# Peptides against a protein of PDB entry 3PBP, part 70

Target 1, 203 residues: chain A of PDB entry 3PBP
Amino acid sequence: LNEKDLNLILNKSLVMYESLDSTTDVIVKRNVIKQLQFVSKLHENWNSRFGKVDIQKEYRLAKVQGPFTINPFPGELYDYTATNIATILIDNGQNEIVCVSFDDGSLILLFKDLEMSMSWDVDNYVYNNSLVLIERVKLQREIKSLITLPEQLGKLYVISDNIIQQVNFMSWASTLSKCINESDLNPLAGLKFESKLEDIATI
Target 2, 203 residues: chain A of PDB entry 3PBP as posed
Amino acid sequence: LNEKDLNLILNKSLVMYESLDSTTDVIVKRNVIKQLQFVSKLHENWNSRFGKVDIQKEYRLAKVQGPFTINPFPGELYDYTATNIATILIDNGQNEIVCVSFDDGSLILLFKDLEMSMSWDVDNYVYNNSLVLIERVKLQREIKSLITLPEQLGKLYVISDNIIQQVNFMSWASTLSKSINESDLNPLAGLKFESKLEDIATI

## One batch from the design tools (peptide; made by RFdiffusion4, then SolubleMPNN)

Design b2_p10_8_s4 (from b2_p10_8, 3 letters changed)
Fold by OpenDDE base, seed 4:
Parts: C-alpha cells; structure tokens; sequence
Structure b2_p10_8_s4 (fold): chain B 203 residues (1-203), chain A 10 residues (1-10)
C-alpha cells in the first residue's frame, strides 16, 4: 500500500458513501459507513516515512465477501470446476480484470463493474456482487497455475504441464481502462473482446 | 528473463 493507493481507496469509499440514500438497505448502509470509517482511520494513521498503517483490531474482523455472481455464466461451464483465480491490472489506476480458470481448459475474463465494500457486519454480504463476463478463452489444456506480473498490464501467464502461454487482452482492456477512467462507455460499442494467445516457452 | 520470472512464481 502506498499513499496513492490509499487515496484511491478513500475516494472510492467516499463515492460509495455518497451513493447511500433513504432506499438503501440498512446492511449496505452499515457496511459502507464502516468501510469509510476504516479507510478514514487508515488514512489518519498513515505513516508516509515508514509506509506503514496501523489497523485497529475491530477492522481486522472483516467477514468474507460474496458469494459472487457471473453474468452471463457460460452454460457449458456448469459441468466443470473452477481451478484458479487471478486478478490482472489493466492500467496504473488499479483497474483490474478477474480471471477464473476451469478444468475444461477455459479461462473466463471478468470485470467488476460495481464497487463493493468489505463485509464488516454480516456473513454473505452480496451487495454489488456481480461480475460481468467479458471473454471466454478456450486453451484446451489442463491449467495448473495463473501468473501475473505487476509490471505487465493486461497480461496473464497460463502454466500447463509443458508450456507457458501468455493471454494478452490489452487490445480491448486499453479501451476499457479509458472508458472507466473517463466515465464514458461509448468506446465499448462495437469493441471486439478477443485476447491474443501466444506460446512463450516450453517447460 | 521473463521465463525465469514466471518460473520463480510457480
């Protein structure tokens, strides 16, 4: 965590708080308020000299988020098991793609279009728990591991038995990043969500 | 080497 990241999390927490109204569920209100309180205290306790933040014990008791939903979910993947998960940065602003692998050799690339607070109060916190399916990549291999490199935006390395493959989705992720950062979805119209697959090495 | 960097994370 650096100061830039902390400020981003604070701003996101403020936006979530400002989105609360009279119609918002009480559980959501409590979680979003607790999120803002946590991040605000985190910011107040930020020691820039040491890159350290003290977290009070009460905020260390966060619950698990989810379950999550995927929309649309590929119907054929109901017969298969998810094997790996990774998050891949698409820009220097912390926009991310979530990748899930399946035992059929599929990768699904997912986007979290809605901000979700931590669960502070209840189990099964499901507010804004939907992920958007962007792309399905069929590798037709047993996927052993998913590797990301922070310095390599929009790239996922897939490890199988004898090969390292790169999935490069910057062809569309650069446009997605722009749309998020500019709050304009128009450039997504007609965009082809097709990643490039490349063999990097045999292992 | 990229391959070495990836292999170190396996």
Amino acid sequence: as target 1 above (203 residues)
Amino acid sequence: NLIEAVKKKI
Scores: peptide ipSAE 0.055, ipTM 0.776, DockQ to the pose 0.022
Fold by OpenDDE base, seed 1:
Structure b2_p10_8_s4 (fold): chain B 203 residues (1-203), chain A 10 residues (1-10)
Amino acid sequence: as target 1 above (203 residues)
Amino acid sequence: NLIEAVKKKI
C-alpha cells in the first residue's frame, strides 16, 4: 500500500457511497458506509514517511467476500470441478483478469466489472459479486498449475503434464484496459475475445 | 530465461 493506492481505494469507496440511495439494501448500505469510514481513517492516519497505518482492531475482523458468480457460466462446466485460480495484470493500473481452470482442461478468463466492498458485518456478502465470462480456452490436457509473471502483462502460463503453454490475451486485453481507463466502452464493439495459445517448452 | 522463471514458480 502506497499513497497512490490509498487515494485509489478512497476514491472507489466514495463512489460506492455516492451510489447509495433509498432503494439500496440495508446490508449494502452498512458495508459501504463502514468501508468509507475505514478508508477515511486509513487516509487520516497514513504516515507517508514510513508507509505505515494503524488499523483499529474492529476493522481487522473483515469477513470473507463472496461467494462469486460467473456470468454466463458455461453449462458443460457444471459437471466439472475448478482446479486452479490465478490473477493476471493487463496494465500498470492494476486492472486484472481472473483465470480459473477446470478438470476438463478448460480455462475461463473472467473480468470483475463491478466494484465490491469488503464484507464488514455479515457473512456471505454478495453485492456486486459477479464475474463476467470473457473467454473459454479449451485445452486437451490436465491442467496442473497456473503461473503468472508480473513483468509479462496479459500472459498466463499453463502447466500440463510435461508441457508449458502460454495463453496470451493481449489481443483483446489491451483494448479492455483502454476502455476501463478512458471510461469508454465503444472500442469493445466487434472485438474478438480470442487468446493465442502457444507451446513454450517441454519440462 | 523465461522457462527458468516459470520453473522456479512450480
Scores: peptide ipSAE 0.060, ipTM 0.783, DockQ to the pose 0.022
Fold by OpenDDE base, seed 5:
Structure b2_p10_8_s4 (fold): chain B 203 residues (1-203), chain A 10 residues (1-10)
Amino acid sequence: as target 1 above (203 residues)
Amino acid sequence: NLIEAVKKKI
């Protein structure tokens, strides 16, 4: 956590707070308010020299977020088990793709289009818990591991059997990053979400 | 080397 990250979390928490209205669920209101209170106190007590902040005990008892949903979920994947998860940065900001592998050899590339607060008060906090399915890549191999390299934007390395494969999704992720950063989703219209698969090495 | 970087994470 650095000052830039803290400011981003504060801004996100403010936007979430400002989005609250009379129709917002009471559990959502409580979580968003508590998050804003936490981040505000964190910001006020931020010591950049030591990277230390005193966190009150009440905020140390945060709960697990989720469960998450995937929309649309590929119907055929109900018969299979998720095996690995990875997050892949698509820019030098904080925009990322979530990748999940399945034991059928599928990779799903997911985007979190909605901001979700931490769960502060309740278990199973599910507000804004949907992930958007962008692409399904079928490798037809047993996926043993997913590897990401911080210096490799929009690239996922898949290890299966004796092969390392690269999934490169920068063909569409560069446009997605731009759309997010500019708050204009129009360029996504007609964009093909087709990643490049390439064999990198045998193991 | 990219392959070495990937192999180090295996």
Scores: peptide ipSAE 0.060, ipTM 0.785, DockQ to the pose 0.022
Fold by OpenDDE base, seed 2:
Structure b2_p10_8_s4 (fold): chain B 203 residues (1-203), chain A 10 residues (1-10)
Amino acid sequence: as target 1 above (203 residues)
Amino acid sequence: NLIEAVKKKI
């Protein structure tokens, strides 16, 4: 965590707070308010010289977010088990794709389209818990591992039996990054969500 | 080398 990241989290927490109205669920209100209070106190206690923040004990008891849903979930994957998960940065602004592999050799690429607060009060905090299915890549291999490289935006390395494959989704992820950063989804209309699969090496 | 960087994370 650096000052830039802290300011980003503060701004996100403010936007979430400003979105609250009389119709917002009381659990959501409490979580969003608690998050803003937490981040504000973190900002007040920020020691830029050492890159340190003191976290009060009351905020260390944050609960797990989720469960999450995938929308739409591929019906065929109900019969299969998820094997690996990875997050891949698509830009330098913390926008990321979530990748989940399955034991049928499928890889799903997921996007979190809605911001979630941390869970502060309740277990099973499920407000904005959906992930959007962007793409399903069928590798037809047993996926042993998912590897990401911080310097390789929009690239996932898949390790299977004797092969390293690259999944490159920058063909669409560059547009997605732009849409998020500009708050304009129009460029996604007619965008082809097709990643490039390439064999990189034999193991 | 990219392959070496990937192999180091296995």
Scores: peptide ipSAE 0.058, ipTM 0.783, DockQ to the pose 0.022

## One batch from the design tools (peptide; made by RFdiffusion4, then SolubleMPNN)

Design b2_p11_3_s1 (from b2_p11_3, 6 letters changed)
Fold by OpenDDE base, seed 1:
Order: C-alpha cells, then sequence, then structure tokens
Structure b2_p11_3_s1 (fold): chain B 203 residues (1-203), chain A 11 residues (1-11)
C-alpha cells in the first residue's frame, strides 16, 4: 500500500457508502460502513511515525471474497473443470482482467463489473460478486500453467506440454482501461473482443 | 449453474 492506493480505496469506500439507501440490506450497510471506518482510520494513522497501525480485532476478521458468479457462463463449460486462474494487469493502475482455464483447453477472460466491498463480518458475506465474460479463447490443449509478467500489460502466457503460447488482448483491453479511467463506456460499443494468439516457444 | 470461483480481493 502506498498513499495513492490508500486514497483510491478511501474514495471507493466513500462512493459505496454514498450509494446506501433505505432499501439496502442491513448486512450490506454494515459491511460498507465497517470498510469505510477501517480505511478512514488507516488513512488518519498513515503518517504515524511508528509505521505500525493497530487494527482492531473486528477488522482482522475480514474474510476472502467469494464465491463469484460468471455471467454469462458458457453452457459447454458446465461439463468441464477449472484448472488455473490468473489476474492480468491492463494498465499501470488497478484495472485487471481475470483469466480462468478449463480442462477442455478453454480460457475465459473476465472483468469485475461491480465495485466489491471486503467481507468484514464474521458471517459469510457475499455482495457484488459478479464477473462478466468478455471472451472465450479455445486452445484445445491441456493447460499446465498460466503466467503473467508485470511489465507486459494485457498479455497472458499459456504453458502446455509442448508449447508456450501468448494471448494478447491489448487490442480491446486498452480501450477498456480508458473507459474505466474516464468513466465512459461508449468506446466499448462496436469493439471486437478478439485476442491475438502467438506461439512463443516449443518445449 | 456456473462454478463458484473464490478470489482474494487485493488491496
Amino acid sequence: as target 1 above (203 residues)
Amino acid sequence: GPPDVPFLYEI
């Protein structure tokens, strides 16, 4: 965490708080409020000479987010098992694509369409856990691993038994990044979500 | 239905 990242999280937490109304579920309200309180306290204490922020016990009970839903989910993949997951940066900020591989040799490229709060309650909290399917890439290979390089935005390396392939989705991810950063989705209209495949090496 | 996928939300 740096000061810029903390400010971003604070702003996101504020926006979520401001979205609360009388119809919002009580559990949602509680989680959003707790997150805002945590981030606010963290921000206030950031300049403390000791580099040590005491986190109250209630905030240390934060849980892993999930499960997530994928929409739409390809019907063909119901019969297959997910094998690998990777997160790929599309800009120098915090915009990311989630990739999941399946044992049929498919890759699905996913985006988080809603702002998510951390789970701050002891209870199982699920809210805004939607992933949007952007693209399905069919490699028709047994995928052993997914590799990303932080200096290579919008690129995923797929390792199979005898080949390393690059999936390059910057053709559309650059536009997506711009849309997110500018809060304008209009440039996505008519955009083709087609990644480029390249053989990098034979193993 | 679609499989459940758990994530760590990175801060």
Scores: peptide ipSAE 0.009, ipTM 0.504, DockQ to the pose 0.358
Fold by OpenDDE base, seed 4:
Structure b2_p11_3_s1 (fold): chain B 203 residues (1-203), chain A 11 residues (1-11)
Amino acid sequence: as target 1 above (203 residues)
Amino acid sequence: GPPDVPFLYEI
């Protein structure tokens, strides 16, 4: 995410919020409101923290999708706020993991389990896009920025005040990629969803 | 149920 992308997301979230009426389902209302809160806070954090969420340029051209639900959502994160978002390619077929950081220093790694409509046309408005929680990584740091590199599959760089860390989740993401591409979930049985965290540099 | 965390993703 760059500032332009974040502004686009914010604008779309506002439009979505403005589309709510008395006939809108309570769950939808709740999701849209929380989405707007999430994006607004991301926007505030972007401006305040000089955080660069480098979403690959190729992903900047696609229309913002949402609202999303995270299942299961960690109960301990209920009172915390999302600070950054990134998408990480896991294969050359453009399968992706979504990463969200929180102000408690947590990262959540998420997978889209539903076909999402990219259309923001009112007629194609899809609610409750599901994100499956795969892993929670607890850094116990203030996360300034999330960086991804297109040439580095399954790697996320986390920038904090004093350190750059790499999160490498290819230990499980390679299997996930295979499952997606082959439409077979059997290889996920018994798979350990634990990413490797490595210190890259002190800053 | 878990709080719905609405998320916007740019594809």
Scores: peptide ipSAE 0.018, ipTM 0.451, DockQ to the pose 0.292; fails the geometry check
Fold by OpenDDE base, seed 2:
Structure b2_p11_3_s1 (fold): chain B 203 residues (1-203), chain A 11 residues (1-11)
Amino acid sequence: as target 1 above (203 residues)
Amino acid sequence: GPPDVPFLYEI
């Protein structure tokens, strides 16, 4: 992903941080700090994982809560069509990952922008909600459906024509959950955001 | 002032 898009989000998060003062609610302070730390650490990990990806375009998804902007959006997916969406719980505290599939067989794993979460807590309408790209999984299959099971945290089932595959992202999502809940994002530094793919059944 | 924010990425 392009360093520029992450830098834009980082700069936005910095501006929010600089707006904090003694009158700011403690919950808002924590969330803004969390956002800044998250984006900072994600930026660090992104450069190591994806190399220099030039991202010039943002992708907006219209949803019930939308529109959502995916940042950074993989430039190569601009020419492809989103096919499915799912939300996956990563803990019992209602932290969630959003997954979107594309017709090239890609899955993108997204985290809701903490600004959106803060805006919901303060009853503010935000027209453009941001989703942060965590991982892209390339299945190279036509994805027909995305299935989640509420009792299976951090697992996504992908249904294609002849196969059911499990995407398991608990290798990093457990750490992410802990970071969110504890308001400490330091453990995300150096974390590899790579999900495990397993064939479950042939259909 | 704003609270301390440790471990920021340097831009």
Scores: peptide ipSAE 0.000, ipTM 0.291, DockQ to the pose 0.024
Fold by OpenDDE base, seed 3:
Structure b2_p11_3_s1 (fold): chain B 203 residues (1-203), chain A 11 residues (1-11)
Amino acid sequence: as target 1 above (203 residues)
Amino acid sequence: GPPDVPFLYEI
């Protein structure tokens, strides 16, 4: 954790706070407020020289979030097993796509639709654990591994028994990145969510 | 079609 990372977390926590209104559930409000208070105190007490922060006892009650939901989950994949997971950056602002492979040779490309907060003072608190299905790519191969390269935005390398394939989704992910960063959905109108698949090497 | 992506704030 560095100062840049802390500023990013603070900005995310502020955005979550600003999303609260009179219709928001009281438990959600409490959790988001505690999240913002925690991150704000971390920022205030950040020692840039040593990367040290004092964490008050009240915030040590944070719990792990989960489970996650994929929406919509393809019905045909209910009978198959997930085999690999990868996260792929789509911009320099840390927007990312989650990819999950299945034993039928499918890849699903997922987007985290809402920002998550830490869980505070509530047993089994679950909020914003949704992943949006963007695209399903059918490779019809046994997928051994998923590889990403940090310098290659919006590219996923899929390793099978005999081939390395590249999935390139920047045709739509660049527009998605813009929409996220500008909080404007209009550029998504008419966008085709179809990735380019290319054979890279035989192995 | 494009997926529905919720934003926490509107501009």
Scores: peptide ipSAE 0.007, ipTM 0.358, DockQ to the pose 0.046

Design b2_p11_3_s2 (from b2_p11_3, 7 letters changed)
Fold by OpenDDE base, seed 3:
Parts: sequence; structure tokens; C-alpha cells
Structure b2_p11_3_s2 (fold): chain B 203 residues (1-203), chain A 11 residues (1-11)
Amino acid sequence: as target 1 above (203 residues)
Amino acid sequence: GPPVIPFLYKI
């Protein structure tokens, strides 16, 4: 966490707050307001010299978010089990892709299209809990683990029994990042969501 | 319906 990250989180929290209206559920209002209060206090208490903040006790009781839905979900994957999950940064901000592996050797690449606050008061906080399916990659291998490197944007390393493979999705994720940051979806029109798969090493 | 995944998503 740095000052840039904190400002970004504050901006996101403000945008979420500004989206509230008379029709918004009371629980959602409470969580979004508490989110903004939390981030605002973090910003006020930020010590840039030491990169530290004091977090008040009341905010240390945040609860688990979810469950999340995947839309659309590939019909054939209903018969299979999810095995691993990873998040991959696509820019130097906060934009990321969620990857889930399945025991059929599939990877699904997911995007959270809606902003969601942390859960403060309620277990299983469910609001803006959708993940959009962007791409399915079929490896036809038993996936043991998913690895990401913070310095390598839009790259996922998949470890199987005898091989490490790289999934590179920056061909489309760079455009997605731009669309998010500029609040303009037009560049997504006609974009091909096809990642590059490459063998990296035998193990 | 589609499967659901519980996890903590960072902002």
C-alpha cells in the first residue's frame, strides 16, 4: 500500500457512495458508508514516511464477502470441481482478473464488472457479487497450482505434473484496463478474448 | 443455477 493506492481506493469508495440513492438497500447503504468512512480514516491517518496507517478496532471485524456468481457459467463445467483460484493484476492500479481452474484442465478468466464494498456487519454480504466470464482456456492437464508474479502484468503461470505453462492475456486485458480507467467501453467492441498459451519449462 | 464462490475480494 502506498499513497497512490490509497487515493485510488478512496476514489473508488467515493464513487460507490455517490451511486447510492433512495432505492438502495439499507444494508448496502450501511456497508458503502462504512467503507467510505474506513478508507477516509485510513487516508487521514496515513504516514507516508513510514508507509503505515492506524486501523481502528471497529474496522478489524470485516466479514467474508460473497458468495459470488459466474455469468455465464459454461454448462459442461457443472460436472467438474474447481481446484485453484488466483488474481492477476492487469495494470499498475487495482484492476485484476480472477482465474479459476477446474479438474477437467479448464481455466476460466473472470472480471468483476461491479464495485463491491467490504462486508462489515453481515456474513455472506451479497451485493454486486457477479463475475463475468471472459475466456475459457482448456489445458487438458491436471492443474496443481496457479502462480502470478506482481511484476508481470496479465500473466498467469500454470503448474501441472511435468510442465509450467504461461497464460498471457494482455492482448485483451490492456484494452480492458484502458476501458475501466477511462470509463469508456467502446474499445471492447470487436475485441478478441483469446489468451496466448506457452510452455515455459519442464519440471 | 451457476456455481457460487465465497471469497474475500480486495478493493
Scores: peptide ipSAE 0.037, ipTM 0.680, DockQ to the pose 0.429
Fold by OpenDDE base, seed 4:
Structure b2_p11_3_s2 (fold): chain B 203 residues (1-203), chain A 11 residues (1-11)
Amino acid sequence: as target 1 above (203 residues)
Amino acid sequence: GPPVIPFLYKI
């Protein structure tokens, strides 16, 4: 965590807070307010020289978010089990793709189209919990692990028993990043969501 | 139904 990241989180938390209205669920209001309070205190107590922050005990008890939904979900994957999850940065800002692997050798690349606060005091916090399916990549391998490198945007390394493969989705993720950052969906029209798969190393 | 995935997402 650095000052830039902290500022991004603060801005997100402020936007979420400002989106609250009379129709917003009380649980959502509570979580968004708690989120803003946490991030604001984090920012206030930030020591840039040491990259340290004092986190009060009340904020160390964050609960699991979700459950999340995937839409559309590939019908074939109902017979299979999810094995790994990873998040992959697609720009130098805040935009990420969520990747889930399955035991059939499939990868699903997912986008979170709506922001969600952390869960603080409620179990199974559910608000803006939809993930959009962007692409399914079929590797036809037993996926052991998913590796991401923060300096390598839009790249996922898939480790199986005998090979490391790179999934590179920057062909479409650069456009997606632009659409998000500019709040303009027009560049997505006609975009092909086809990632490149490359063998990197035999192991 | 669709799979349920609980996790802590990065804000």
Scores: peptide ipSAE 0.036, ipTM 0.679, DockQ to the pose 0.404
Fold by OpenDDE base, seed 2:
Structure b2_p11_3_s2 (fold): chain B 203 residues (1-203), chain A 11 residues (1-11)
Amino acid sequence: as target 1 above (203 residues)
Amino acid sequence: GPPVIPFLYKI
């Protein structure tokens, strides 16, 4: 965590707080308010020299978010089991793609189109729990591991028994990043969501 | 319905 990242999280938390109204679910209100309080305290206690902050014990009890839904979900994947999950940065502003692998050798690339708070007080926090399917990549291999490198935006390394493959989705992820940052999704209309596959090494 | 997956989402 650095000061830039902290400011980004603070801004996101403020925007979420400002979106609350009288019709917002009480559980959502509590989680968003607690997140804003947490991030505000982090900002106040931030030591820029050491990149350190003290976190009160009450905020260390954050719960797992979800369950999440995938929309649309490929019908044929109901017969298969998810094997791995990874998150891949697409820009330096912390926009991410979620990747899930399946035992048929499929990768699904997912985007969280709605902002979500951390879960602080409730198990199974499901507000804004949808993920949008962007692309399905069929590798037809047993996927053992998913690897990402923080300096390599929009790249996923897939490890199978005998090969390392790179999935490069920057052809569309650069446009997605721009759309998110500008709050305009229109440029995604007609964009081809097709990632490039490259063999990196035989193992 | 669609399958569900729980995970810790990064903020």
Scores: peptide ipSAE 0.036, ipTM 0.680, DockQ to the pose 0.411
Fold by OpenDDE base, seed 1:
Structure b2_p11_3_s2 (fold): chain B 203 residues (1-203), chain A 11 residues (1-11)
Amino acid sequence: as target 1 above (203 residues)
Amino acid sequence: GPPVIPFLYKI
């Protein structure tokens, strides 16, 4: 966490708070308010010289978010089990792709199109819990692990029994990053969401 | 429905 990241989280929390209205669920209101209070306190206690923030114990007991939904969900994957999950940075900001692997050798690349608050008071906090399916990559291998390198934007390394493969999705993720940052979705029109798969090493 | 994945999305 740095000052830039803290300011970004504060701004996101403010936007979420300002989006609350009379129709918003009471549980959502409570969680969004609690998040804004938390982030505001963090900002007040930020020591830029040491890069330190003191977090009160009560805020360390945040609950797990979810469950999440995937839309659209590939029909074939109903018969299979998710095995691994990873998050991959697509820019030097905070834009990320979520990757989930399945035991059929599929990778799904997902985008969280809506901002979500942390869960503070309730278990299984469900609000803005949709992930958008961008791409399905079929590896036809048993996926043992997913590895990401923070210095390598838009790259995922997939480890199977005898091979390491790289999935590179910067062909479309660079455009997605631009669309998010500029709040303009027009450049996504006609974009092909096709990642490049390369063999890196045999094991 | 689609399978439900529990995930902690860290803000």
Scores: peptide ipSAE 0.037, ipTM 0.681, DockQ to the pose 0.437

Design b2_p11_3_s3 (from b2_p11_3, 6 letters changed)
Fold by OpenDDE base, seed 1:
Structure b2_p11_3_s3 (fold): chain B 203 residues (1-203), chain A 11 residues (1-11)
Amino acid sequence: as target 1 above (203 residues)
Amino acid sequence: GPPIIPFLYNI
């Protein structure tokens, strides 16, 4: 956590708070308010000289977020089990792709299009819990692990029994990053969401 | 419906 990241989280928390209205669920209101209170206190306690923030004990007891949904969900994957999850940075900001692997050898690349608060008071907090399916990559291999390198934007390394493969999605992720940062979705029109698969090493 | 995936999104 740095000052830039803290300011970003504060701004996101403010936007969420300002989106509350009379129709918003009471549980959502409580969580969004608690989120803003938490981040505001973090900002007040920020020591820029040491890059340090003191977090009160009550806020360390935040609950796990979810469950999440995937939309659309590939019909074939109902018969299979998710095996690994990874997050991949697509820019030097905080835009990320979520990747989930399945035991059929599929990778799904997902985007979280909505901001979400932390869960504070309730278990299984469900609000803005949808992930958008961008791409399904079929590897036809047993996926053992997913590896990401922070210095390599838009790249995922997939380890199977005898091979390491790179999935490179910067062909579309660079455009997605631009769309998010500029708040303009027009450049996504007609964009092909096709990642490049490349063999890196045999094991 | 799609399978439920428990997940922690780090802000």
Scores: peptide ipSAE 0.029, ipTM 0.638, DockQ to the pose 0.441
Fold by OpenDDE base, seed 5:
Structure b2_p11_3_s3 (fold): chain B 203 residues (1-203), chain A 11 residues (1-11)
Amino acid sequence: as target 1 above (203 residues)
Amino acid sequence: GPPIIPFLYNI
């Protein structure tokens, strides 16, 4: 965490707070308010020299987020088990794609289109927990591991029994990054969400 | 229903 990241989280938390209305669920209101209180206190107590903040005990009791939903979810994957998860940066502005592998050899590339608060009061906090399915890549292999390199934007390395493959999705992720950063969805019109698969090495 | 995915966000 750095000052820039802290400011970003503060701004996100403020926007979430401002989105609350009379129709918002009470549990959501409590979590969003607690989120804003937490981040505001972090910002107030920020020590830029050491990159450290004192966190009070009450905020250390945050709970796990989820469950999450995937929309649309491929019906055939209900019979299979998720094996690996990875997050891949698509720009230097902290936009990320989530990748999940399945034991059928599928990779799903997912985008979090909504902001989420931490869970403070309840287990299984469910709000803005949807992920958008962008692409499904079928490798027809047993996926052992997913590797990402922070310096390689929009690239995922897939390790199977005998091969390392690169999935490169920057063909569409660069446009997606632009759309997010500029808050303009127009460039998504007609965009093909087709990643490039390349064999890197035999193992 | 949709699958449950545990997310670990690195803060």
Scores: peptide ipSAE 0.029, ipTM 0.640, DockQ to the pose 0.331
Fold by OpenDDE base, seed 2:
Structure b2_p11_3_s3 (fold): chain B 203 residues (1-203), chain A 11 residues (1-11)
Amino acid sequence: as target 1 above (203 residues)
Amino acid sequence: GPPIIPFLYNI
């Protein structure tokens, strides 16, 4: 955690709070308000010299988020099991792709199109729990591990028994990053969501 | 199962 990241989270929490109205579900209101209170207290207690903050015990009782939905979910993947998960940065502004691997050798690349608060008071908090399917990459291999490197935006390394492969999705992720940052999704229309596969090493 | 994506997962 650094000051920049804390400010980003504070801004996100404020935007979520400002989106609340009289029609918003009470559970959502409570979670968003508690999120803002938590981040505000973090900001107040931030020690920039040590990069440390004290968190009150009440906020350590956050619940697990989810379940999540994937839209659309590939029908054939109902017969398979998810094996690995990774998050990949696509820019320096903390926009991310979520990757999930399956035991058929598929990778799904997912985007969280809606902001979601932490769950504070309720188990199975499901507000804004949708992930958008961007791409399915079929490797036809047993995927052992997913590796990301912090200095390599939009790149995922897939480790199988005998090979390390790079999945590079910056061909579309650069446009996605721009669209998110500008709050305009129009440039994604007609964009081909096809990642590049490259063999990096035989192992 | 569905992924777990904490709001503070990158902090």
Scores: peptide ipSAE 0.026, ipTM 0.617, DockQ to the pose 0.117
Fold by OpenDDE base, seed 4:
Structure b2_p11_3_s3 (fold): chain B 203 residues (1-203), chain A 11 residues (1-11)
Amino acid sequence: as target 1 above (203 residues)
Amino acid sequence: GPPIIPFLYNI
């Protein structure tokens, strides 16, 4: 966590707070308000010299977020178990892809189209908990781990027993990033969500 | 289980 990240989280929390209206569920209101309070206090207590923040005890008791939904979910993956999760930056801003691996050797690349607050008061806090399926990549390998490098946008390294493979999705993720940042979905029309798979090293 | 993405890591 750095000052830039903290400012980004603060801005996100403010936008969420500003989106609250008379129709918003009371539980959502409470969580979003608590989120803004947390991030605001975090920002106030930020020591840029040491990269440290004091977090009060009340905010250390956050509950588990979710459950999450994935739409569409590949029907065949109901028979398999998720093994790893990673987030991959697609730009130098705030946009990320979520990747989940399965024990059939599948990777699903997901986009969180809506912002979520942390869960504070309620177990199984459910609001803006949908993830959009962008792509399924079938590696046909036992996936041991997922590695991301923050300096390598739109790249995921998949480690199996004998090989490291790179999944590169910048062919479409650059367009997605543009669409998000410009609030214009038109560039997604006709876009092929096909990532490149490359063998990097044998291990 | 479902993915858990803490807000603080959604940067």
Scores: peptide ipSAE 0.023, ipTM 0.607, DockQ to the pose 0.119

